# Ledger of designs, part 147: peptides against a protein of PDB entry 4ASU

Target 1, 270 residues: chain A of PDB entry 4ASU
Amino acid sequence: ATLKDITRRLKSIKNIQKITKSMKMVAAAKYARAERELKPARVYGVGSLALYEKADIKTPEDKKKHLIIGVSSDRGLCGAIHSSVAKQMKSEAANLAAAGKEVKIIGVGDKIRSILHRTHSDQFLVTFKEVGRRPPTFGDASVIALELLNSGYEFDEGSIIFNRFRSVISYKTEEKPIFSLDTISSAESMSIYDDIDADVLRNYQEYSLANIIYYSLKESTTSEQSARMTAMDNASKNASEMIDKLTLTFNRTRQAVITKELIEIISGAA
Target 2, 83 residues: chain B of PDB entry 4ASU
Amino acid sequence: FTFASPTQVFFNSANVRQVDVPTQTGAFGILAAHVPTLQVLRPGLVVVHAEDGTTSKYFVSSGSVTVNADSSVQLLAEEAVTL

## One batch from the design tools (peptide; made by RFdiffusion4, then SolubleMPNN)

Design b2_p17_8_s2 (from b2_p17_8, 8 letters changed)
Fold by OpenDDE base, seed 2:
Structure b2_p17_8_s2 (fold): chain B 270 residues (1-270), chain C 83 residues (1-83), chain A 17 residues (1-17)
Amino acid sequence: as target 1 above (270 residues)
Amino acid sequence: as target 2 above (83 residues)
Amino acid sequence: SLEEAREEFNRRLDELL
């Protein structure tokens, strides 16, 4: 490579490094906010799931409609965040299909659709876009919940799949159950609960779904921002190493050019 | 007893004597060993009676309340403020 | 001359460094 080529490459990599450093800082700020907002959201979300854990709601074997909700975002450059969710969705869909269940998919965030569209296009009900630019609100979760309930797909049970935040360097893709109103109403385990008005139960289920979606969005957002921060840090370090290598190459090449020119001067003066 | 909104936690697995909640079917008091039930909140006053005799008041919007067989209670409000 | 060549060498070297 000529000195000019090396110089151009150095300039390009330095620019990339500046961009990745900037993106790291942005991700860090968003992560810090997301982590703060996740604390109450986790208590809230875990609280919402308590009924389903304690009541051990089971779907009858004759009920075959299953809904998979994958929670992610529209934005890339965050490592394996999207692919992890998609992988779990694929696995779950395959297992359910093998069990003779009908599977439909909802994607929260465009990246899920982007990954699964070719293989699972016929199973998609809806994809929610414009996810990840702003921190998710309970209002956003409510809109998603309402859309799901009004989708016309009468699922019996479902799975919400999202990345649970563990630490700044760790997340885990997890699955939480969702149940239809009919499944909850007909569950034997619900017999211990006092006579619940059907309208009350319907409203309760709407809140429950919104709560779980909100929780999943908060976990996903925190995981994503953390992963992006790490990815941008790694990219910045890799760029730095490449800059160092190219700088050494530049210096060596420059010395060789100088030496060659000096030899030519000496030889021409003879 | 857990009482939280999406943005704030008021009680997390706390032991309380009684919680008065405003529900769509009417206000009721949740005591120890209350029968399992599910309710939906209406806008109104939540009163938490702590074991130490302290009473705390909150205004809540909509939400849900769950009383489980194990006496655990989840009060989840969309919005809640301390009074 | 060898001296002129040396001076030119040094000048060009200084320009390249």
Scores: peptide ipSAE 0.000, ipTM 0.823, DockQ to the pose 0.004
Fold by OpenDDE base, seed 4:
Structure b2_p17_8_s2 (fold): chain B 270 residues (1-270), chain C 83 residues (1-83), chain A 17 residues (1-17)
Amino acid sequence: as target 1 above (270 residues)
Amino acid sequence: as target 2 above (83 residues)
Amino acid sequence: SLEEAREEFNRRLDELL
């Protein structure tokens, strides 16, 4: 490689390193906010899921319509965040199909669609875009919930798949159940609950769905920002190592060029 | 007893004597061993009566109330403010 | 609607504050 080539490569990698360092800092700031906002969101979301856990709501096996909601974002450069969700969605879809279920998919974030579109295009109901630019709000979750409920797909049960935040260095892709109004209303385990007005139950379910979506978005966002921070840190370190190697190569090559020029001058061959 | 909004937690698995909640059908009090029920919140006053006799007041927007068979309660409001 | 509930919430809150 010529000195010019090495210099060009050094410049390129240095620029990449600047970008990755900047992105790391941005991700760190977003992570700190996300983690703070996740604390109440987790209590809120887990509280919403408590009914399903305590009532042990079961969907009859004869019910065939299943909705998979994958939660991620539009933004890349966050390691395996999107692929982990997509992988679990694929696995779940395959398992459900093998069980004779009809599967439809909703993607929260464009990355889910990007990964699954070729193999599951016919199963997609809707993809929500513009996810991840700003922290998710309850309003955002409500919009998603409303659109899902208005989609016209009458699912019996569903799975919301998202990355649960564990720590700055760890997340886990998890699944939580969602149930249709009909499934909840017909569940035998719900018989212990006082006679609930159908309108109340419908409204309750709407909130429940919004709550769970909100929770999943907060978990996903926190996981994503932490993963991005880690990915950008790793990229910055890798760039640093490459810069060091290329700098050494540059210095050696420069010395060789100088030596060659000096020899040519001394020998009169120039 | 858990009482939270998306952005704030007021009570997390706490023991309380009574919680008064505003529902679409009216306000009702959640006492110990209340029958399991699901309710939807209307904008209004929530009053939490602690075991020590203290009372806390909150104003909530829409949301949900769950009373489970194990006497656990989840009060989840879209918005809530301390009064 | 959620929007109506929010408006009512704000109205009632303003009355209390």
Scores: peptide ipSAE 0.169, ipTM 0.911, DockQ to the pose 0.065
Fold by OpenDDE base, seed 1:
Structure b2_p17_8_s2 (fold): chain B 270 residues (1-270), chain C 83 residues (1-83), chain A 17 residues (1-17)
Amino acid sequence: as target 1 above (270 residues)
Amino acid sequence: as target 2 above (83 residues)
Amino acid sequence: SLEEAREEFNRRLDELL
């Protein structure tokens, strides 16, 4: 490679490094906000899930309709955030199909559909786009919940799959259950809850679904921003290493040129 | 007793004497060892009576309240403000 | 001259460095 070629490559990599560093800073700012907003959201969401844990709601085995909600975003450059959710969705769908269940899928964020489109296109009910540009609100979650409930798909039970935030360096893909109104109403364990009319239970279920979706979005967002920050840091480090290597190559090549010219001067061949 | 909105936590696994909640079917007081129930909130006043005798008031929008058999309570409001 | 050759050598060295 000529000195000119090396210089051009150095300039290109330095520009990439600048971009990745800037993206890291943006991700860091978004992460800090997401983490702050996750604190109350987690209390809220976990509180909403408490009923299902305490009541031990079970779906009869003869029920066949299962809904999988995958939660991610539209944005890339965040490591394995999308692929981890998609992988678990695939696994769950395969297991359910093997058990003779009918599986439908909802994607929150376009990236899930992008990954699963070729293999699971027929199972998709809806994909929600425009996710990840702005922090999710409870209103957004309510819209998703309403769309799900009005989709006409009468599921018996379902799973919401998302990345739960652990730390700046760790997330875990998790699954939480969702239940239909009929499943909740027919659950034996619900008999201890007195004086619940059908309208109350319906409304309660709508809030529960919105709450869980909101919680999952907040966990997902925090995990994503953290992962993006890490990915951009890694990209910046890789660029730095490449710059160092190319700089060494440049220096060696320059020295070789100098040596050659000196020999020509000494020999009089020039 | 847990009382939260999507954006704010007011109580997290706290022990309280009584919580008065506004529900679509009417306002009721949640005492210790209250029977399990599920309710939906209507806009109105929440009053939390602490063990020390202090009383806190909140205005809530829509949401849900759950009383479990283990006496745990989850009050989840879409919006809530301290009065 | 040897001195001129030395000066030219040094000049060219400085140009390369």
Scores: peptide ipSAE 0.000, ipTM 0.822, DockQ to the pose 0.004
Fold by OpenDDE base, seed 5:
Structure b2_p17_8_s2 (fold): chain B 270 residues (1-270), chain C 83 residues (1-83), chain A 17 residues (1-17)
Amino acid sequence: as target 1 above (270 residues)
Amino acid sequence: as target 2 above (83 residues)
Amino acid sequence: SLEEAREEFNRRLDELL
């Protein structure tokens, strides 16, 4: 490589490093906010899931329609965030299909569709785009919930798959159940919940779905921002190491060029 | 007893004496060992009676109330403000 | 609807404050 080539490469990598450092700072700010907002959201979301855990709602085996909701975002450069969700979705879809279930998929965030569209395009009901630019709100979750309920797909049971935030350095892809109104209404374990009006139960399920989606979005966002921060930090460090290596190469090459020029001058070959 | 909105936690697994909630079917009081039920909130006043005799008031928009067989209660409001 | 509930909430809240 010529000195010019090395210089050009150095300039390019330095620019990339500036970008990655900037992105790290942005991700850090978003992470800090997301983590703060996740605390109440987790209590809220876990509270909503408490019914399903305590009631031990079971879907009869003869019920075949299963909905998978994958929760991610539109934004890249966040490590394995999207691929982890997609992997779990694929695994779940395969297991359900093997069990004779009909599987439909909803993608929250365009990245899920981008990964799964080739292999699972026929199973997709809808993909929600424009996810991840702003912190998710309960309003956003409500829109998703309403769209799902109005989709006309009468699922019996579903799974919402998302990355649960553990720490700044760790997330885990998890699955939580969602149930249709009919499944909940017919569940034997719900018999202890007396005199529930059908309209009340319908509304309750709308809130429950919105709550769970909201929770999943908050977990996903926090995980994503943390992962992005880490990814950008790693990229910045890698760029720094490359700059150091190229600088050494530049210096060596420069000395070689100077030596060659001196030899040519001394030998009269110049 | 858990009482939260998406953005704020008011009670987290707390022991309370009574919670008065506004539901679509009417306001009712949740006491200890209340029968399991599911309700939907209407905009209105939530009153939490603590074991120490203190009373806290909140205004809520919409949401859900769950009373479980284990006497745990989840009050989940879309919006809630302290009064 | 959630929207109607929100509007009603805001209206009643304004009356209480």
Scores: peptide ipSAE 0.118, ipTM 0.908, DockQ to the pose 0.067; fails the geometry check

Design b2_p17_8_s3 (from b2_p17_8, 8 letters changed)
Fold by OpenDDE base, seed 3:
Structure b2_p17_8_s3 (fold): chain B 270 residues (1-270), chain C 83 residues (1-83), chain A 17 residues (1-17)
Amino acid sequence: as target 1 above (270 residues)
Amino acid sequence: as target 2 above (83 residues)
Amino acid sequence: SHEEALRRFRALLEEAL
């Protein structure tokens, strides 16, 4: 490489490092907020799932329509956040298909669609875009829930796949169940909940869906911001190392050029 | 007893004496060993009676309440404020 | 904006690769 080439590369990497450092700081601020907002959201969301866990809601095997909701965002540069969700979605879709189930997919965030479009385009019902610019609100979750319920796809059961936040350095892709109103109403285990009005149950299920979606969004957001912060930190470190290496190469190359020029002068070969 | 909104937790797995909730079918009191039920909240007053006799009042907008067979209760309000 | 920064970053990465 010429001195000019090395210099150009150094400049580019330094610029990248500046950007990654800035992005790290932005991600850190968003992470701190997301973590604070996740605390109540987790209690709320876990509370909404309590019924399904305690009542042991099961979908009959003859029911074939399954919905997979993948939760991520539109935003890149967050490590394996999107690929982890997509990987689990693919695995779940394949397992369900092998079991003779019909699978439809909803993507929350454009990145899910971007990853799965080529292989699963026919299974997509809808993709929600503009996710991740602002912290998710319960209103956002309600909109998604409403759109799902109005999609016309009469699923029997579903799964919502998202990254659960563990710590600043750890997340886990998890799945939570979603049940249709018909599945809940027909579940034998629901018999202990006597005298539930059908309208009450419908409304309850709508709230439950919104609650679970909200919870998943909050977990996903916190995980994403943390992962982005880490990814940007790693990118900044890698850039630093590359700058050091290229600087050494530059210095060596410069010395070699000078030496060559001196030899040419001394030898009279110029 | 768990009582939370999306943004705030009021009670998390707490032991309480009684919770009065405004439901779409009417207000009812949740006591210990209440029969399992699912209800939808209407806008109104939630009153939590602690074991020590302390009473706390909240206004809720909407949401759900679940009473499970194990006597666990999840009161999940879309919006809730302390009064 | 964060989006513009990301776009610029991606462009720079594409140029550097």
Scores: peptide ipSAE 0.019, ipTM 0.862, DockQ to the pose 0.014
Fold by OpenDDE base, seed 5:
Structure b2_p17_8_s3 (fold): chain B 270 residues (1-270), chain C 83 residues (1-83), chain A 17 residues (1-17)
Amino acid sequence: as target 1 above (270 residues)
Amino acid sequence: as target 2 above (83 residues)
Amino acid sequence: SHEEALRRFRALLEEAL
């Protein structure tokens, strides 16, 4: 490589490093907010899931329609956040198909669609775009819940797949159940909740769905921002190491050029 | 007893004497060993009676309340404010 | 904006690669 080539590469990498450092700071700020907002959201979301855990709602085996909701975002540069969710979705879809279930998919965030479109395009009902630019609100979750309920797809049960936040350095892809109104109303374990008005139960289920979606979005966002912060930090470090290596190469190449020029002068071959 | 909104936690697995909730079918009091039920909140007043005899008042917009067989209660409001 | 920075980053990465 010529000195000019090395210099150009150095300049490029230095610029990348500046960008990655800036992105790290932005991600850090978003992470701090997301983590703070996740605390109440987790209590709220876990509270909503408590019924399903305590009631041990079972879907009859003859019920075949299963919905998978994958939760991520539109934004890249966050490590394995999207691929982890997509991997779990693929695994779940394959298992359900092997069990003779009909599987439909909802993607929250465009990245899920981007990963799964080639292999699962026919299974997609809807993809929600414009996810991840702003922190998710309960309103956003309600819109998703409403769209799902109005989609005309009468699922029996479902799975919401998202990254649960563990720590600044760790997340885990998890699955939580979603049940249709019919599944809840017909569940034997719900007999202890008898004499519930059908309209009340419908409204309750709508809130439950919105609550779970909201929770998943908050977990996903926190995980994503943390992962992005880490990814940008790693990119910045890698850029630094490359700058150091290229600087050494530049210095060596410069000395070689000088030596060559001196030899040409001394030999009269210039 | 858990009482939360999406943005704020008021009670997290707390022991309380009684919770009065506004539901679509009317207001009712949740006491110890209340029968399992699912209800939807209407806009109104939530009153939490602590074991020490203190009472706290909240306004809620909408949401759900769950009373489980194990006497656990989840009060989940879309919006809630302390009064 | 974050999006602009991302676009610039991708462009620079493509040029560097």
Scores: peptide ipSAE 0.020, ipTM 0.872, DockQ to the pose 0.014
Fold by OpenDDE base, seed 2:
Structure b2_p17_8_s3 (fold): chain B 270 residues (1-270), chain C 83 residues (1-83), chain A 17 residues (1-17)
Amino acid sequence: as target 1 above (270 residues)
Amino acid sequence: as target 2 above (83 residues)
Amino acid sequence: SHEEALRRFRALLEEAL
């Protein structure tokens, strides 16, 4: 490689390092906010899921329609955030299909569609785009819930798949159940709940769905920003190491050129 | 007893004496060992009676309330403010 | 903008590879 080539490469990598450092700082700021907003959202979301856990709602085996909601975002450069969700969605879809269930998929965030388009295009109902530019709000979750409920697709049960935040260095892809109104209404375990009006139950389920979606979005966002921060930090370190290596190569090459020139001068060949 | 909005937690697995909630079917008091029920909140006043005799008041917009068989209660409001 | 930075980043990566 010529000195010119090495210099060009050094300049390029230095620019990349500047960008990755900047992106790290942006991700760090978004992470700090997301983590703060996740604390109440987790209590709220876990509280909403408590009914389903305690009531032990079971879907009859004769019911065949299953909905999978994958939660991520539109934004890249966050490690395995999207691929982890997509992997679990694929696994769940395959298991359900093997059990003779009809599976439909909803993607929250464009990245899910991008990953699953070739293999699962026929199973997609809808993809929600423009996810991840701003922190998710309860209003956003309500819109998603409403659109799902009004989609005309009847499901018996479903699964919402998202990355749960553990720490700045760790997330876990998890699944939570969603149930249709009919499944809840017909569940034997619901008999202990006294005098529930049908309209009340419908409204309750609408809130429940919105609550779960909101919770999943908050967990996903926190996980994503943390993962992006880590990815950008790693990229910055890798760039630094490469700069050091190329700098050494540059110095060695420069010395060789100087030595060659001196020899040419001394030998009279020049 | 858990009482939260999407953005704020008021009570997290706390023991309380009574919670008065405004529901679409009417206001009712949740006492210890209340029968399991599901209700939807209407805009109104929530009153929490602590075991120490203190009373806290909140205004809620909408949401849900769940009373489970294990006596756990989840009050989940879309918006809530301390009064 | 973050998007512009990302675009520049991708372009630089493509040139560096």
Scores: peptide ipSAE 0.012, ipTM 0.863, DockQ to the pose 0.014
Fold by OpenDDE base, seed 1:
Order: sequence, then C-alpha cells, then structure tokens
Structure b2_p17_8_s3 (fold): chain B 270 residues (1-270), chain C 83 residues (1-83), chain A 17 residues (1-17)
Amino acid sequence: as target 1 above (270 residues)
Amino acid sequence: as target 2 above (83 residues)
Amino acid sequence: SHEEALRRFRALLEEAL
C-alpha cells in the first residue's frame, strides 16, 4: 500500500472511532434512563406474573395453538440482543412443532422479522415497528396487547421471549408464559379464586398481557442500551488498535521510501 | 403487599394491616387471610393501613388487584398518585 | 442525532472495509 492509501485508511478509521465514541455516549445516556425506569417496571411486571407462578397455571396437552412473542427493537449495533431472542424463538418454535403444536409469531421490533423472515414468514401474525427510538410506554404496551387480543388468533398458550437485564455487562434471554382467557378460566388451580365474574376475568387478562408486554419492553430496552454501549466501546477500542497498527505501517513505509531515495542519490541513479 | 404503577413503586413486599381498594364490583377491604380473588380497579381511592396504625391514601386509575392463597397481594394500577 | 451518526457510521464502514 502507498503512503497515500494508508493515510486515507487512517483518516477513515479515525472518523469511525469518533462516531462510535459519540454513539457510546448516547447509548450510555439512554441506558441510565432505561435502568431508572426499569426499577418500578420490574416490580410492576413481576407482580403481574405472580398469579401464574402461584396458581401454577397449566395448559392441557390437547391444546395445540401456541403464540410466541419475540421482543427486541428496530435498532442495530447492540451485539447479540436480536440474535439471542431470535435463536430462542427458533428453538421454541421447532420444539412446539415437533410436539404437534401450531405456532404463530409476533415480532416486537423489526429486527425479529428481519432475522426470521426467510424461515418463519408464514408463522408471523404481525410485526410491530418503530420500537427502540423512544423509551417504551405503558400506552405502547397496551396498543400491542390490544392488537394481539383483537387479531382473531385464538391461542391456547404462549410465550414472550425477551432479554432480561442483569447488569451493564450481562443480560439473559428469558421466556415468560402467556395464557388465554379460556386457559385461565378452565385451570383447576384457579378454583380457589372465588366469585370471579367473566367480564372481570377478561379485563384482568387484558391488563395482565399489557403489563407483561410493558415489563418485557423495559427489560429489553435496558439490555439493548447496555449492549449497545458495550458494542460501541469495543468498536472504539478496535478502531484504536487498527489506527496504531496502520500508524506503524505508515512510519515503516515512509522510512523505506526515504531510504530508497537516499540510495538512488548516492548511487547516482536518476 | 405490593403496590405499583408502571412508573412508581409505593409498596414492595410490605406487611400491611389492611388495604381498601376500589373495584368494578365494589370497594372492599383486604385484610390478613383474605380469600383469594382477582379484581379490576376502577378509578378511586386506595387506602393502606399500616401495622403501626398510619394510613396512606392514593388515587388510582384502572388496573388489577390479586389476592393469592398465600395472602400475598399485588395491586397494580395503570396510574397512581399519593394524596 | 443517533440516527444521523448511525448513517454516517455505516457509510464510513463501507468506505473503510
């Protein structure tokens, strides 16, 4: 490579490094906000799941319709955030299909659709786009829940798959159950809950779904911002290392050119 | 007893004497060893009676309340404010 | 903005690679 080529590459990588540093700072600010907002959201969401855990709701084996909700975003440059969710969705879908279940998929965020489109296009009911630009609100979760409930797909049970935030350097892809109204109402373990009006139960399930979706969105957002911050930091470090290597190459090449010119002068070569 | 909105936590696994909740089927008091139930909240007043005799009041929008067999309670309001 | 930075980043990556 000529000195000119090396210089051009150095300039390009330095510009990339500036951008990745800036993106890291933006991700850090969004992460700090997301983490603050996750604290109450987690209490709220875990509280909503408490019924299903305590009542040990089980779906009868003869029930075949299963819904998978994958939660991520539209935004890239966040490491394995999207691929981890998609991988678990694929695994779950394959296991359910092998068990003779019908599987339908909801994607929250366009990245899920992008990854699964080729292999699972026929299983998608809907994809919710415009996720990840702004922090998710309970209103957003309610819209998703309502659209799902009004989709006409009568699932028996389902799973919501999302990245749970552990720390700034760690997340875990998790699954939480989704149950239909019929599954809840027919569960033997629900018999201890006295005098539940059918309309009350329906409304309760609507809130439950919205609550779980909201919770999953908040966990996903926090995980995504932390992962993006880490990814941008790593990109900045990798750029720095490449700059150092290219700078050494530039210096060596420059010295070689100078040496060659000196030899030509000394030898009398034109 | 857990009482939260999506954006704020008021009680997290706390011990309380009684919680009065506004439900669509009517307002009722949740005491120790209350029978398991599921209810939907209507806009109204929540009153939390602490073990020390103090009373806290909240206005809530819609939401849900769950009383489990283990006497745990989850009060989840879409919106809630302290009065 | 973040989106502008992302677009610029992609363009620069394409140039550098």
Scores: peptide ipSAE 0.026, ipTM 0.871, DockQ to the pose 0.014; fails the geometry check

